Peptides against a protein of PDB entry 7MKK. Designs and how they scored, part 14

Target 1, 71 residues: chain A of PDB entry 7MKK
Amino acid sequence: SMKEKVKAKLVEIRKFVPFIRRVRIDFQDTLSKVQGHRLDALVNLLDREDVSMSSLNKIEVIIDKLRTRFN

## One batch from the design tools (peptide; aimed at target 1 A41 D50)

Design b2_p17_3_s1 (made by RFdiffusion4, then SolubleMPNN; from b2_p17_3, 8 letters changed)
Fold by OpenDDE base, seed 3:
Structure b2_p17_3_s1 (fold): chain B 71 residues (1-71), chain A 17 residues (1-17)
Amino acid sequence: as target 1 above (71 residues)
Amino acid sequence: SEEEEQEKLLDELLELL
C-alpha cells in the first residue's frame, strides 16, 4: 500500500539526518542564516510521521544537493 | 495546512541550495 511505501521511504530518508545535522554545524559559517534555519526545520520535519511521499521525494533531492556541495 | 507548510519549506530549500 501507499501507506507502507511512505513509511519505508521515511525510514530510509531518516538515515541521512545525522548527515544533515553535520552539514548544518560544519558549514554554519558558510551557509546563510536562512539556509541554516531551513535545514534545522528539515531535521525537525523528519521527526514527524505525517510526511507525504511528495515531500519525501523532495527531501531526497535536497539531500542529493547537500551531498554534492558538502560531501 | 501542515502539509502545505511542509511543501513550502522544501520548495524554499530546493531554491536555496
Scores: peptide ipSAE 0.757, ipTM 0.939, DockQ to the pose 0.836
OpenDDE base, seeds 1, 2, 4, 5: peptide ipSAE 0.757, 0.757, 0.756, 0.755; ipTM 0.939, 0.939, 0.939, 0.938

Design b2_p17_3_s2 (made by RFdiffusion4, then SolubleMPNN; from b2_p17_3, 9 letters changed)
Fold by OpenDDE base, seed 4:
Structure b2_p17_3_s2 (fold): chain B 71 residues (1-71), chain A 17 residues (1-17)
Amino acid sequence: as target 1 above (71 residues)
Amino acid sequence: SKEKEEEELLDKLLEDL
């Protein structure tokens, strides 16, 4: 089901939460305050279980961009 | 809505990067 697919994708994306937190901390001085806040909000979002597939797809792209830019 | 706020956040992050 779609619900099961969403849950499975959420589990996979959550594996990158430590990476996102690391980026937030390691590059805090180079990020704007608003960018830092948005990364914090992203981490908080991934603590939820009611995230849509659309959102998860966007988060995947965000993670890829973060990996490219911040290793 | 929370969903709208969520999408707005993600869109802004995509713009940031």
Scores: peptide ipSAE 0.772, ipTM 0.937, DockQ to the pose 0.923
OpenDDE base, seeds 1, 2, 3, 5: peptide ipSAE 0.772, 0.772, 0.772, 0.772; ipTM 0.938, 0.937, 0.938, 0.937

Design b2_p17_3_s3 (made by RFdiffusion4, then SolubleMPNN; from b2_p17_3, 8 letters changed)
Fold by OpenDDE base, seed 1:
Structure b2_p17_3_s3 (fold): chain B 71 residues (1-71), chain A 17 residues (1-17)
Amino acid sequence: as target 1 above (71 residues)
Amino acid sequence: SKEEEENKLLDELLELL
């Protein structure tokens, strides 16, 4: 079901939370204040259980961008 | 709504990064 797919995707995306946190910390001096704030918000978002597949797909793209730019 | 704020956050990140 879509619900199960979302749950599975969320589990996979959450594996990148430590990476997001490290980017936020390691590059704090070079990130803009708004970038840092939004990354913090992203981490908080991933603590929720009611994230849509659409959102999870966007987050995956964001993580790819972070990996490209920051390691 | 929460979903709207979520979308706004993610869309901004897509633009900022």
Scores: peptide ipSAE 0.750, ipTM 0.934, DockQ to the pose 0.836
OpenDDE base, seeds 2, 3, 4, 5: peptide ipSAE 0.749, 0.747, 0.750, 0.749; ipTM 0.934, 0.933, 0.934, 0.934

Design b2_p17_3_s4 (made by RFdiffusion4, then SolubleMPNN; from b2_p17_3, 8 letters changed)
Fold by OpenDDE base, seed 1:
Structure b2_p17_3_s4 (fold): chain B 71 residues (1-71), chain A 17 residues (1-17)
Amino acid sequence: as target 1 above (71 residues)
Amino acid sequence: SEEKKEEELLDELLELL
C-alpha cells in the first residue's frame, strides 16, 4: 500500500539525519543563517510520522545536494 | 496548513542549496 511505501521511504530517509546534523555543525560558519535554520527545521520534520511521499522525494533531492556540496 | 508550510520549507531548501 501507499502507506507502507511512505513508511519504508521515511525509514530510509531518516538514515541520513546524522549526516544532515553533521553538515549543519561542520559547516556552520560557511552556511548562511537561513540555510542553517532550514536544515534544523528539516531534521525536525523528519521526526514526524505524517510526511508525504512527495515531501520525502524532495528531501531525497535535498540530501543529494548536500552530499554534492558538503561531502 | 502544516502540510503547506512543510512544502514551503522543502522548496526553499531546494532553492538555497
Scores: peptide ipSAE 0.738, ipTM 0.931, DockQ to the pose 0.817
OpenDDE base, seeds 2, 3, 4, 5: peptide ipSAE 0.737, 0.737, 0.738, 0.737; ipTM 0.931, 0.930, 0.930, 0.930

Design b2_p17_4 (made by RFdiffusion4)
Pose (drawn by RFdiffusion4):
Formats: structure tokens, sequence, C-alpha cells
Structure b2_p17_4 (pose): chain A 71 residues (1-71), chain P 17 residues (1-17)
């Protein structure tokens, strides 16, 4: 049943791509280069669909961690 | 920081992939 379980989560989670892109731009002045890079690769990844469930769970947390470190 | 660690782990997974 997992097969799909992914698609669903990727759909919901993709609503944060604009939020992450905003964080990266507004605070390019606040964060490191390696933070800028990993934040981009994060966007690039959320744009694909060969995405593991194990990594989406890691991405939900990483997002909860920036809904509160910023915003 | 915790966020940096999590992002580093994700970067490693992306490189491996």
Amino acid sequence: as target 1 above (71 residues)
Amino acid sequence: SELDELLEELEEEIEEK
C-alpha cells in the first residue's frame, strides 16, 4: 500500500516549496552558503517523484524546523 | 544545529542517489 502513500505526502508537502524558496531568499543575508545550497537541493528534490518515504518523513521534520526557526 | 545536521543527512542521501 505504500506505493501510493508516497504520492499523497509529496502532494501535501509540496505546498511548502514556495515557503522554502521564500526562506532562502529573504534570509540569504542571514544563512550560510551551505545552508543556501542544501535548501536549494531540498527544492530540487521535492520536484522529483522517485522520493523515498523515509526521506519525506525527514523532510516534514526539516520543514517543521523552519516554520519555527524563521517565520 | 539540529537543522544543519538534518540538512547534511539529506544532502548525503541526495549524493548517494

Design b2_p17_4_s1 (made by RFdiffusion4, then SolubleMPNN; from b2_p17_4 with E2D E11M E15K E16K)
Fold by OpenDDE base, seed 4:
Structure b2_p17_4_s1 (fold): chain B 71 residues (1-71), chain A 17 residues (1-17)
Amino acid sequence: as target 1 above (71 residues)
Amino acid sequence: SDLDELLEELMEEIKKK
């Protein structure tokens, strides 16, 4: 079911939370205030259980962009 | 940037009720 797929995706994406937090802190001076705020909101979103598949797919792409840019 | 656009799109999704 879609619900099960969302739960599975959320579990996988949460594995990258430590990475996102590290980027947010390690590159705080490089990131704009807006970028930093949005990354904070992203991490906070992943603490929730009611995240949409659309959001999770966007976060996956964001993580890929962060990985290519910052490590 | 592409990153900024993606982050903005995500923020808009978060705002959706």
Scores: peptide ipSAE 0.605, ipTM 0.878, DockQ to the pose 0.898
OpenDDE base, seeds 1, 2, 3, 5: peptide ipSAE 0.602, 0.605, 0.605, 0.602; ipTM 0.880, 0.881, 0.881, 0.880

Design b2_p17_4_s2 (made by RFdiffusion4, then SolubleMPNN; from b2_p17_4, 5 letters changed)
Fold by OpenDDE base, seed 3:
Structure b2_p17_4_s2 (fold): chain B 71 residues (1-71), chain A 17 residues (1-17)
Amino acid sequence: as target 1 above (71 residues)
Amino acid sequence: SELDKLLDELMEEIKKK
């Protein structure tokens, strides 16, 4: 079901939370204030269980961009 | 930047909740 797919996607995306937190801290002086705030909001969002597939797909792309730039 | 655009889109989705 779609519900099961969302749950599985959320589990996979959460594996990258430590990476996102490290980017936020290690590159705090490089990131703009707005970028830092948005990354904080992203991490907070992933603590929730009611995240949409649309949001999870966007986060996946964001993680790819962060990996390209910062790792 | 493209990253900023993606982050903006995500923030808009968060606002809907």
Scores: peptide ipSAE 0.575, ipTM 0.876, DockQ to the pose 0.936
OpenDDE base, seeds 1, 2, 4, 5: peptide ipSAE 0.573, 0.574, 0.570, 0.569; ipTM 0.875, 0.876, 0.873, 0.874

Design b2_p17_4_s3 (made by RFdiffusion4, then SolubleMPNN; from b2_p17_4, 5 letters changed)
Fold by OpenDDE base, seed 5:
Structure b2_p17_4_s3 (fold): chain B 71 residues (1-71), chain A 17 residues (1-17)
Amino acid sequence: as target 1 above (71 residues)
Amino acid sequence: SELDKLLDELMEEILKK
């Protein structure tokens, strides 16, 4: 079911939470205050389970771009 | 949603470059 797919995707996305946290901290001086805040908020929002597949797909793209930019 | 708004802002502000 879509519900099960969403849950599975969320589990996979959450594996990158430590990476997102690390980007936020390691590049704090490079990031604008607003950008830093948004990364913090992203991490917090990933604690939720009421996230759509569409949102999770967006997050996946964001993570890929973060990896490209911040290693 | 709040999440979608945040994600869009991230895409624009961080990932545009």
Scores: peptide ipSAE 0.307, ipTM 0.812, DockQ to the pose 0.156
OpenDDE base, seeds 1, 2, 3, 4: peptide ipSAE 0.303, 0.294, 0.300, 0.297; ipTM 0.811, 0.808, 0.810, 0.809

Design b2_p17_4_s4 (made by RFdiffusion4, then SolubleMPNN; from b2_p17_4 with E12K E15K E16K)
Fold by OpenDDE base, seed 3:
Structure b2_p17_4_s4 (fold): chain B 71 residues (1-71), chain A 17 residues (1-17)
Amino acid sequence: as target 1 above (71 residues)
Amino acid sequence: SELDELLEELEKEIKKK
């Protein structure tokens, strides 16, 4: 079902939460306040259970770009 | 910056919730 697909996708994307948290901490002194807030909000968003497949697909692309920039 | 552009795109998704 679509519901099961969303749950599976969310599980996979959540594997990158530790990476996002690490970027937020390691670059805290160089990130602007708004940049830091946005990274915090991303972590909070991925802790939710009501994210759509459309949003998850977009978030995955964004995380891939962050990984390219921050290892 | 490139980072700002990425995070602005992210912010649009966050605002949907």
Scores: peptide ipSAE 0.194, ipTM 0.731, DockQ to the pose 0.684
OpenDDE base, seeds 1, 2, 4, 5: peptide ipSAE 0.181, 0.194, 0.173, 0.192; ipTM 0.702, 0.728, 0.699, 0.728; seed 1 fails the geometry check

Design b2_p17_5 (made by RFdiffusion4)
Pose (drawn by RFdiffusion4):
Structure b2_p17_5 (pose): chain A 71 residues (1-71), chain P 17 residues (1-17)
Amino acid sequence: as target 1 above (71 residues)
Amino acid sequence: EEEEEIDEMLDELDEEL
């Protein structure tokens, strides 16, 4: 059943791509280069669909972690 | 290999945040 279980989460979890993108631009002045890069690769990844469930769970936490370190 | 590299990058990003 997991096959789809992914698609669903990716759909809900892609509503944050604009939020991330904002975080990366507004605070390019606050964060390191390696934070800028990994934030970009994060956007690039969320744009694919060969995305593991195990990595989406890591992405939901990483997002919760920037809904509260910023914003 | 690509999935492992992505997991390592996501773990590093989580630590950095």

Design b2_p17_5_s1 (made by RFdiffusion4, then SolubleMPNN; from b2_p17_5, 7 letters changed)
Fold by OpenDDE base, seed 2:
Structure b2_p17_5_s1 (fold): chain B 71 residues (1-71), chain A 17 residues (1-17)
Amino acid sequence: as target 1 above (71 residues)
Amino acid sequence: SKEEEENKMLDELLELL
């Protein structure tokens, strides 16, 4: 079901939460204030269970961009 | 809606990075 797919995607995306937190901290001086604020919001978002597949797909792209730019 | 605002935030983040 779609619900099961969303749940599985969420589990996979959550594996990158520690990485996102590290980027937020390690590159705090490089990131703009708004970038840092949005990353904080992203981490908080991933604590929720009610995240859509659309959002999770966007988050996956964000993580890829973070990995490319920040290791 | 909450989802729309959430997606707006994510879209902004995509543009910022």
Scores: peptide ipSAE 0.773, ipTM 0.940, DockQ to the pose 0.915
OpenDDE base, seeds 1, 3, 4, 5: peptide ipSAE 0.773, 0.771, 0.773, 0.772; ipTM 0.940, 0.940, 0.940, 0.940

Design b2_p17_5_s2 (made by RFdiffusion4, then SolubleMPNN; from b2_p17_5, 7 letters changed)
Fold by OpenDDE base, seed 1:
Order: C-alpha cells, then sequence, then structure tokens
Structure b2_p17_5_s2 (fold): chain B 71 residues (1-71), chain A 17 residues (1-17)
C-alpha cells in the first residue's frame, strides 16, 4: 500500500539524519544562516510520522545534493 | 497549510543547495 511505501521510505531517509546534522555543524561557518536554519528544519521534519511521499522524494534529492557538496 | 509550508521549505532548500 501507499502507506507502507511511505513508512519504508521514511525509515530509509531517517538513516541520513546523522549526516545532515554533521553537515550542519561541520560547515556552520560556510553555510549561510538561512541554509543552516533550513537544515535544522529538515531534521525536525524527519521526526514526524506524517511526511508525504512527495516530501520524502524531495528530501532524497536534498540529501544527494548535500552528499555531492559536503561529502 | 502545514504541508504547503513544509513543501515551500523543501523547495527553498533545493534551490539553496
Amino acid sequence: as target 1 above (71 residues)
Amino acid sequence: KKEEEENKMLDELLELL
């Protein structure tokens, strides 16, 4: 079901939360204030259970961009 | 509205990175 797919995707995306937190801290002086704030918001968002598949797909792209730029 | 704000934040972040 779509519900099961969302749950599975959320579990996979949450594996990258430590990485996102690490980027936020290690590159704090390089990131703009708004970039840092949005990364904090992203981490907070991933604590929720009601994230849509469309949002999770966007987050996956964001993580890929972070990995490309920040390791 | 909450999801709209969420998507707006994510879209902004996609543009910033």
Scores: peptide ipSAE 0.769, ipTM 0.934, DockQ to the pose 0.890
OpenDDE base, seeds 2, 3, 4, 5: peptide ipSAE 0.769, 0.768, 0.769, 0.769; ipTM 0.934, 0.934, 0.935, 0.935

Design b2_p17_5_s3 (made by RFdiffusion4, then SolubleMPNN; from b2_p17_5, 9 letters changed)
Fold by OpenDDE base, seed 4:
Structure b2_p17_5_s3 (fold): chain B 71 residues (1-71), chain A 17 residues (1-17)
Amino acid sequence: as target 1 above (71 residues)
Amino acid sequence: SDEEKEEKLLDELLELL
């Protein structure tokens, strides 16, 4: 079901939370204030269980951008 | 709505990064 697919993808995306936190801290002086704030909000969002597939797909792209730019 | 705020956050991140 779609619900099961969302839950599975959320589990996979959450594996990158430590990476997102690391980028936020290690590059705090490089990131703008707004970038830092939005990354904090992203981490908080991933603590939730009610994240849509659309959002999870966008988060995957964001993680790819972070990996390309910062590691 | 909360969902709209969530999408706004993610769209802004996509633009910022």
Scores: peptide ipSAE 0.733, ipTM 0.929, DockQ to the pose 0.846
OpenDDE base, seeds 1, 2, 3, 5: peptide ipSAE 0.733, 0.732, 0.731, 0.732; ipTM 0.929, 0.929, 0.929, 0.929

Design b2_p17_5_s4 (made by RFdiffusion4, then SolubleMPNN; from b2_p17_5, 8 letters changed)
Fold by OpenDDE base, seed 3:
Structure b2_p17_5_s4 (fold): chain B 71 residues (1-71), chain A 17 residues (1-17)
Amino acid sequence: as target 1 above (71 residues)
Amino acid sequence: KKEEEEEKMLDELLKLL
């Protein structure tokens, strides 16, 4: 079902939460204030169970951008 | 409303990075 697909995608995306947290800390002085605040919000969002597939797909792109820029 | 705010935040991050 679509619900099962969303849950599976959320589990996979959550594996990157430690990485997002690390980027937020290690590059705190390089990131703009707004970038830092939005990364904090992203981590908080991934604690929720009610995240859409659309949002999860956007988060995947964000993670790819973070990996390209920050390791 | 919460989903709309979430999508706006993600769209902002996509532009900022």
Scores: peptide ipSAE 0.753, ipTM 0.928, DockQ to the pose 0.870
OpenDDE base, seeds 1, 2, 4, 5: peptide ipSAE 0.753, 0.752, 0.753, 0.752; ipTM 0.928, 0.928, 0.928, 0.928

Design b2_p17_6 (made by RFdiffusion4)
Pose (drawn by RFdiffusion4):
Structure b2_p17_6 (pose): chain A 71 residues (1-71), chain P 17 residues (1-17)
Amino acid sequence: as target 1 above (71 residues)
Amino acid sequence: EEEEEEMLDELLEELEE
């Protein structure tokens, strides 16, 4: 059943791509280079679909961690 | 996929700092 279980989560979770893109731009002045890079690769990855469930769960937490370190 | 997961672990560590 997992097969799909992914698609669903990716759909919901893609609603934060604009939020991340905003965080990267507004605070390019606040964060390191290596933070800017990993935030981009995060966007690039959320744009694919060969995305592991084990990674999406890492990504829900990495988003909860920026909905509160910023915003 | 494993490399992507390792990168996500590194990003999580940076955000927890």

Design b2_p17_6_s1 (made by RFdiffusion4, then SolubleMPNN; from b2_p17_6, 8 letters changed)
Fold by OpenDDE base, seed 4:
Structure b2_p17_6_s1 (fold): chain B 71 residues (1-71), chain A 17 residues (1-17)
Amino acid sequence: as target 1 above (71 residues)
Amino acid sequence: DKEDEKLLDELLELLDK
């Protein structure tokens, strides 16, 4: 079911939470206040279980961009 | 939801700069 697919994808995306947290901390001085706030909000979002597939797909793109910029 | 999408869209925009 779609619900099961969402749950499975959320589990996979959550594997990157430590990376997102690390970016937030290690590059705190480089990030703007707005960027930092948005990253904090992203981490908080991933703590929830009610996240849509659309959101998860966007988060995947965001993670790819973060990996490109911050390794 | 709408707020989630707004957050993510704004974050994408910020990261494209």
Scores: peptide ipSAE 0.728, ipTM 0.933, DockQ to the pose 0.859
OpenDDE base, seeds 1, 2, 3, 5: peptide ipSAE 0.727, 0.727, 0.727, 0.727; ipTM 0.933, 0.933, 0.933, 0.933

Design b2_p17_6_s2 (made by RFdiffusion4, then SolubleMPNN; from b2_p17_6, 6 letters changed)
Fold by OpenDDE base, seed 4:
Structure b2_p17_6_s2 (fold): chain B 71 residues (1-71), chain A 17 residues (1-17)
Amino acid sequence: as target 1 above (71 residues)
Amino acid sequence: DKKVEEELDELLELLEE
């Protein structure tokens, strides 16, 4: 079901939470205040269980951008 | 959640700067 697919995707995306946290900390001085705030909000979002597939797909793109720029 | 998706879109734009 779509619900099970969302849950599975969320589990996979959550594996990148440590990476997102590290980017936020390691590049705090390089990131703008708004970028830092949005990364904090992203980490908080991933603590939720009610994230849509659309959002999860966007988060995947965000992670790819972070990896390209910061790792 | 429309607001969440909008904030994610904004973050994507910020990372492309």
Scores: peptide ipSAE 0.748, ipTM 0.936, DockQ to the pose 0.881
OpenDDE base, seeds 1, 2, 3, 5: peptide ipSAE 0.748, 0.747, 0.745, 0.748; ipTM 0.935, 0.936, 0.935, 0.936

Design b2_p17_6_s3 (made by RFdiffusion4, then SolubleMPNN; from b2_p17_6, 6 letters changed)
Fold by OpenDDE base, seed 2:
Structure b2_p17_6_s3 (fold): chain B 71 residues (1-71), chain A 17 residues (1-17)
Amino acid sequence: as target 1 above (71 residues)
Amino acid sequence: DKEEQELLDELLELLDE
């Protein structure tokens, strides 16, 4: 079901939360204040259970961009 | 929600700089 797919995707995306937190900390001096704030908000968003597939797909792209720039 | 989408869209834009 779509619901199960969303849950599975959320589990996979959450595996990158430690990476996002590390980017936020390790590059805090390089990141703008707004970038840092938005990364914090992203981590907070991933604590929720009601994240849509659309959002999860966007987050996957964001993570890919972060990996390209910071890892 | 809308605010969530706006956050994500903004992040995408910021990371494209």
Scores: peptide ipSAE 0.693, ipTM 0.929, DockQ to the pose 0.856
OpenDDE base, seeds 1, 3, 4, 5: peptide ipSAE 0.691, 0.690, 0.689, 0.691; ipTM 0.929, 0.929, 0.928, 0.928

Design b2_p17_6_s4 (made by RFdiffusion4, then SolubleMPNN; from b2_p17_6, 5 letters changed)
Fold by OpenDDE base, seed 3:
Structure b2_p17_6_s4 (fold): chain B 71 residues (1-71), chain A 17 residues (1-17)
Amino acid sequence: as target 1 above (71 residues)
Amino acid sequence: DKEVEEELDELLELLEE
């Protein structure tokens, strides 16, 4: 079902939470205040169980951009 | 959630080169 696909995608995306936290800390002095705040909000969002597939797909793109810039 | 989608779009924009 779509609900099962969303749950599976959320499990996979949550594997990147340590990476997002690491970027937030290691580059705190390089990031703007707004960028830092948005990364904190992203980590908090991934603690929720009601994240849509649309949001999860956008988060995947965000992670790819973070990897390109910071790794 | 529309607010969540807007915040994600703003973060994407902030990360655009």
Scores: peptide ipSAE 0.637, ipTM 0.912, DockQ to the pose 0.840
OpenDDE base, seeds 1, 2, 4, 5: peptide ipSAE 0.627, 0.635, 0.634, 0.633; ipTM 0.909, 0.913, 0.912, 0.911

Design b2_p17_7 (made by RFdiffusion4)
Pose (drawn by RFdiffusion4):
Structure b2_p17_7 (pose): chain A 71 residues (1-71), chain P 17 residues (1-17)
Amino acid sequence: as target 1 above (71 residues)
Amino acid sequence: EEEQDELLDELLEDLEE
């Protein structure tokens, strides 16, 4: 059943791509280069679909961690 | 998929710091 279980979460989770893109731009003045890079690669990855469930769970937390470190 | 996990672990560490 997991096969699809992914698609669903990627759909919901892709609603944060604009939010992450905003974090990266507004605070390019606040964060390191390596934070800028990993935030971009995060966007690039959320744009693919060969994405592991084990990674999406790591992505939901990583997002909860920036809905509260910023915003 | 392994490379994706490694990248996401590094990003989580950066955000926790």

Design b2_p17_7_s1 (made by RFdiffusion4, then SolubleMPNN; from b2_p17_7, 5 letters changed)
Fold by OpenDDE base, seed 2:
Structure b2_p17_7_s1 (fold): chain B 71 residues (1-71), chain A 17 residues (1-17)
Amino acid sequence: as target 1 above (71 residues)
Amino acid sequence: EKEEEELLDELLELLDE
């Protein structure tokens, strides 16, 4: 079902939460204030259970961009 | 949902360098 697909995707995306948290902390001085706030919001968003598939797909792209910039 | 989408779109924009 769509619900099962969303849940599976969310589980996979959540594996990157420690990475996002690390980027937020390790590069805090490099990030703008707004970037820092948005990363905090992203982590908070991933704590939710009602994230849409569309949002999860965007989050994958965001994670890829973070990995490229911050390793 | 709209606020969530706006957050993600803004993040994508901010990370585009």
Scores: peptide ipSAE 0.614, ipTM 0.904, DockQ to the pose 0.770
OpenDDE base, seeds 1, 3, 4, 5: peptide ipSAE 0.607, 0.611, 0.611, 0.613; ipTM 0.900, 0.904, 0.903, 0.904

Design b2_p17_7_s2 (made by RFdiffusion4, then SolubleMPNN; from b2_p17_7, 5 letters changed)
Fold by OpenDDE base, seed 4:
Structure b2_p17_7_s2 (fold): chain B 71 residues (1-71), chain A 17 residues (1-17)
Amino acid sequence: as target 1 above (71 residues)
Amino acid sequence: EEEEERLLDELLELLDE
């Protein structure tokens, strides 16, 4: 089902939460206050069970951009 | 849901700077 697909996608994306947290901390001095707050909000969002497939797809793009910029 | 989509769109914009 779509719900099962969303749940599976969420599990895979959550594997990157430690990476997002590390970016937030390791680059805190170079990130703007707004960027830092939004990364914190992203981590908090991934703690939820009710995240849409649309949101999860956007989060994948965000993670790819973070990986490109921050390794 | 509208709020989370807005958050993600804003993050994408900020990361393109």
Scores: peptide ipSAE 0.637, ipTM 0.912, DockQ to the pose 0.809
OpenDDE base, seeds 1, 2, 3, 5: peptide ipSAE 0.635, 0.636, 0.634, 0.636; ipTM 0.911, 0.912, 0.911, 0.912

Design b2_p17_7_s3 (made by RFdiffusion4, then SolubleMPNN; from b2_p17_7, 8 letters changed)
Fold by OpenDDE base, seed 5:
Structure b2_p17_7_s3 (fold): chain B 71 residues (1-71), chain A 17 residues (1-17)
Amino acid sequence: as target 1 above (71 residues)
Amino acid sequence: AEEDEKFLDELLKLLDE
């Protein structure tokens, strides 16, 4: 079901939470204040269970951008 | 849901800076 697919996607995306946290810390001086704040908010978002597939797909793009720029 | 999308769209733009 779509609900199961969303849950599976959320589990996969959550595997990158440690990476997001490390980017936030290791590149704090490179990131703008607003970028840092939004990365913190992103981690908070991923703690929730009610995240849509659309949101999860966008988060995947964000993670790819972070990986390209920062590692 | 809509607030999440707005937040994520903003973040995508911010990361292009």
Scores: peptide ipSAE 0.773, ipTM 0.939, DockQ to the pose 0.832
OpenDDE base, seeds 1, 2, 3, 4: peptide ipSAE 0.772, 0.772, 0.772, 0.772; ipTM 0.939, 0.939, 0.938, 0.939

Design b2_p17_7_s4 (made by RFdiffusion4, then SolubleMPNN; from b2_p17_7, 6 letters changed)
Fold by OpenDDE base, seed 4:
Formats: sequence, C-alpha cells, structure tokens
Structure b2_p17_7_s4 (fold): chain B 71 residues (1-71), chain A 17 residues (1-17)
Amino acid sequence: as target 1 above (71 residues)
Amino acid sequence: SKEDEELLDELLELLDE
C-alpha cells in the first residue's frame, strides 16, 4: 500500500539525518542564516511520522544536492 | 502538508544558489 511505501521511504531517508546535521554544523559559517534555518526545519520534519510521499521525494532531491555541494 | 511543501520548495531554491 501507499502507506507502507511511505513508511519504508521515510526509514530510508532518515538514514541521512546525521549527514544533514553534519552539513548544518560543518558549514554553518558558509551557509546563509536562512539556509541554516531551513536545514534545521528539514531535520525537524524528518522527526515526524506524517510526511507525504511527495515531500519524501523532494527531500531525496535535496539530499542529493547537499551531497553534491558539501560531500 | 502545504507547509511542508513550501519549506522544501524554498530549500530547493536556496540550494540552487
């Protein structure tokens, strides 16, 4: 079911939370204030259980962009 | 949610700078 797929994808995406946190900290001086704030919000979002598949797909793209830019 | 989508869309734009 879609619900099961969302849960599975959320588990996979959460594996990148430590990476996102490290980017936020390691590049704090490079990131703009707004970028930092939005990354914090992203981490908070991933702590929730009610995240849509659409959101998770976008987060996957965001993680790819972070990996390209920061490691 | 709508708020989530707005956050993520904004973040996508910011990371394209």
Scores: peptide ipSAE 0.748, ipTM 0.939, DockQ to the pose 0.856
OpenDDE base, seeds 1, 2, 3, 5: peptide ipSAE 0.746, 0.745, 0.747, 0.747; ipTM 0.939, 0.938, 0.939, 0.939

Design b2_p17_8 (made by RFdiffusion4)
Pose (drawn by RFdiffusion4):
Structure b2_p17_8 (pose): chain A 71 residues (1-71), chain P 17 residues (1-17)
Amino acid sequence: as target 1 above (71 residues)
Amino acid sequence: EEEEEDEMLDELLEELE
């Protein structure tokens, strides 16, 4: 059943791509280069679909961690 | 590729904490 279980979470979880993209730009002045890079690669990855469930769970937390370190 | 992506996500989580 997991097969789909992914698609669903990626749909919901893609609503934050604009949020991340904003975080990366507004605070390019606050964060390191290696933070800017990993935040971009995060966007680039959320744009694919060969995305592991185990990585989406890591992405939900990483997002909860920036809904509260910023915003 | 998936292992590199997981490692990068773990490093990003550490940096955010």

Design b2_p17_8_s1 (made by RFdiffusion4, then SolubleMPNN; from b2_p17_8 with E1M E3K D6E E14K)
Fold by OpenDDE base, seed 2:
Structure b2_p17_8_s1 (fold): chain B 71 residues (1-71), chain A 17 residues (1-17)
Amino acid sequence: as target 1 above (71 residues)
Amino acid sequence: MEKEEEEMLDELLKELE
């Protein structure tokens, strides 16, 4: 079902939470305050279960862009 | 998900372009 696909995608995306936390900490002096706040909000969002597939797809692209820029 | 969370994701996408 779509609900099962969302749950599976959320489990895969959550594997990158440690990476997002490391970017937030290691680049805190390079990131703007707004960028840092958005990364904190992104981590908090991934603790929830009510995340849409559309949002999870956006988050996947964000993670890929973070990996390209921050290793 | 709230509208503010969607706007936050869109801003992150834009800043990382």
Scores: peptide ipSAE 0.736, ipTM 0.925, DockQ to the pose 0.818
OpenDDE base, seeds 1, 3, 4, 5: peptide ipSAE 0.735, 0.735, 0.736, 0.735; ipTM 0.925, 0.925, 0.925, 0.925; seed 4 fails the geometry check

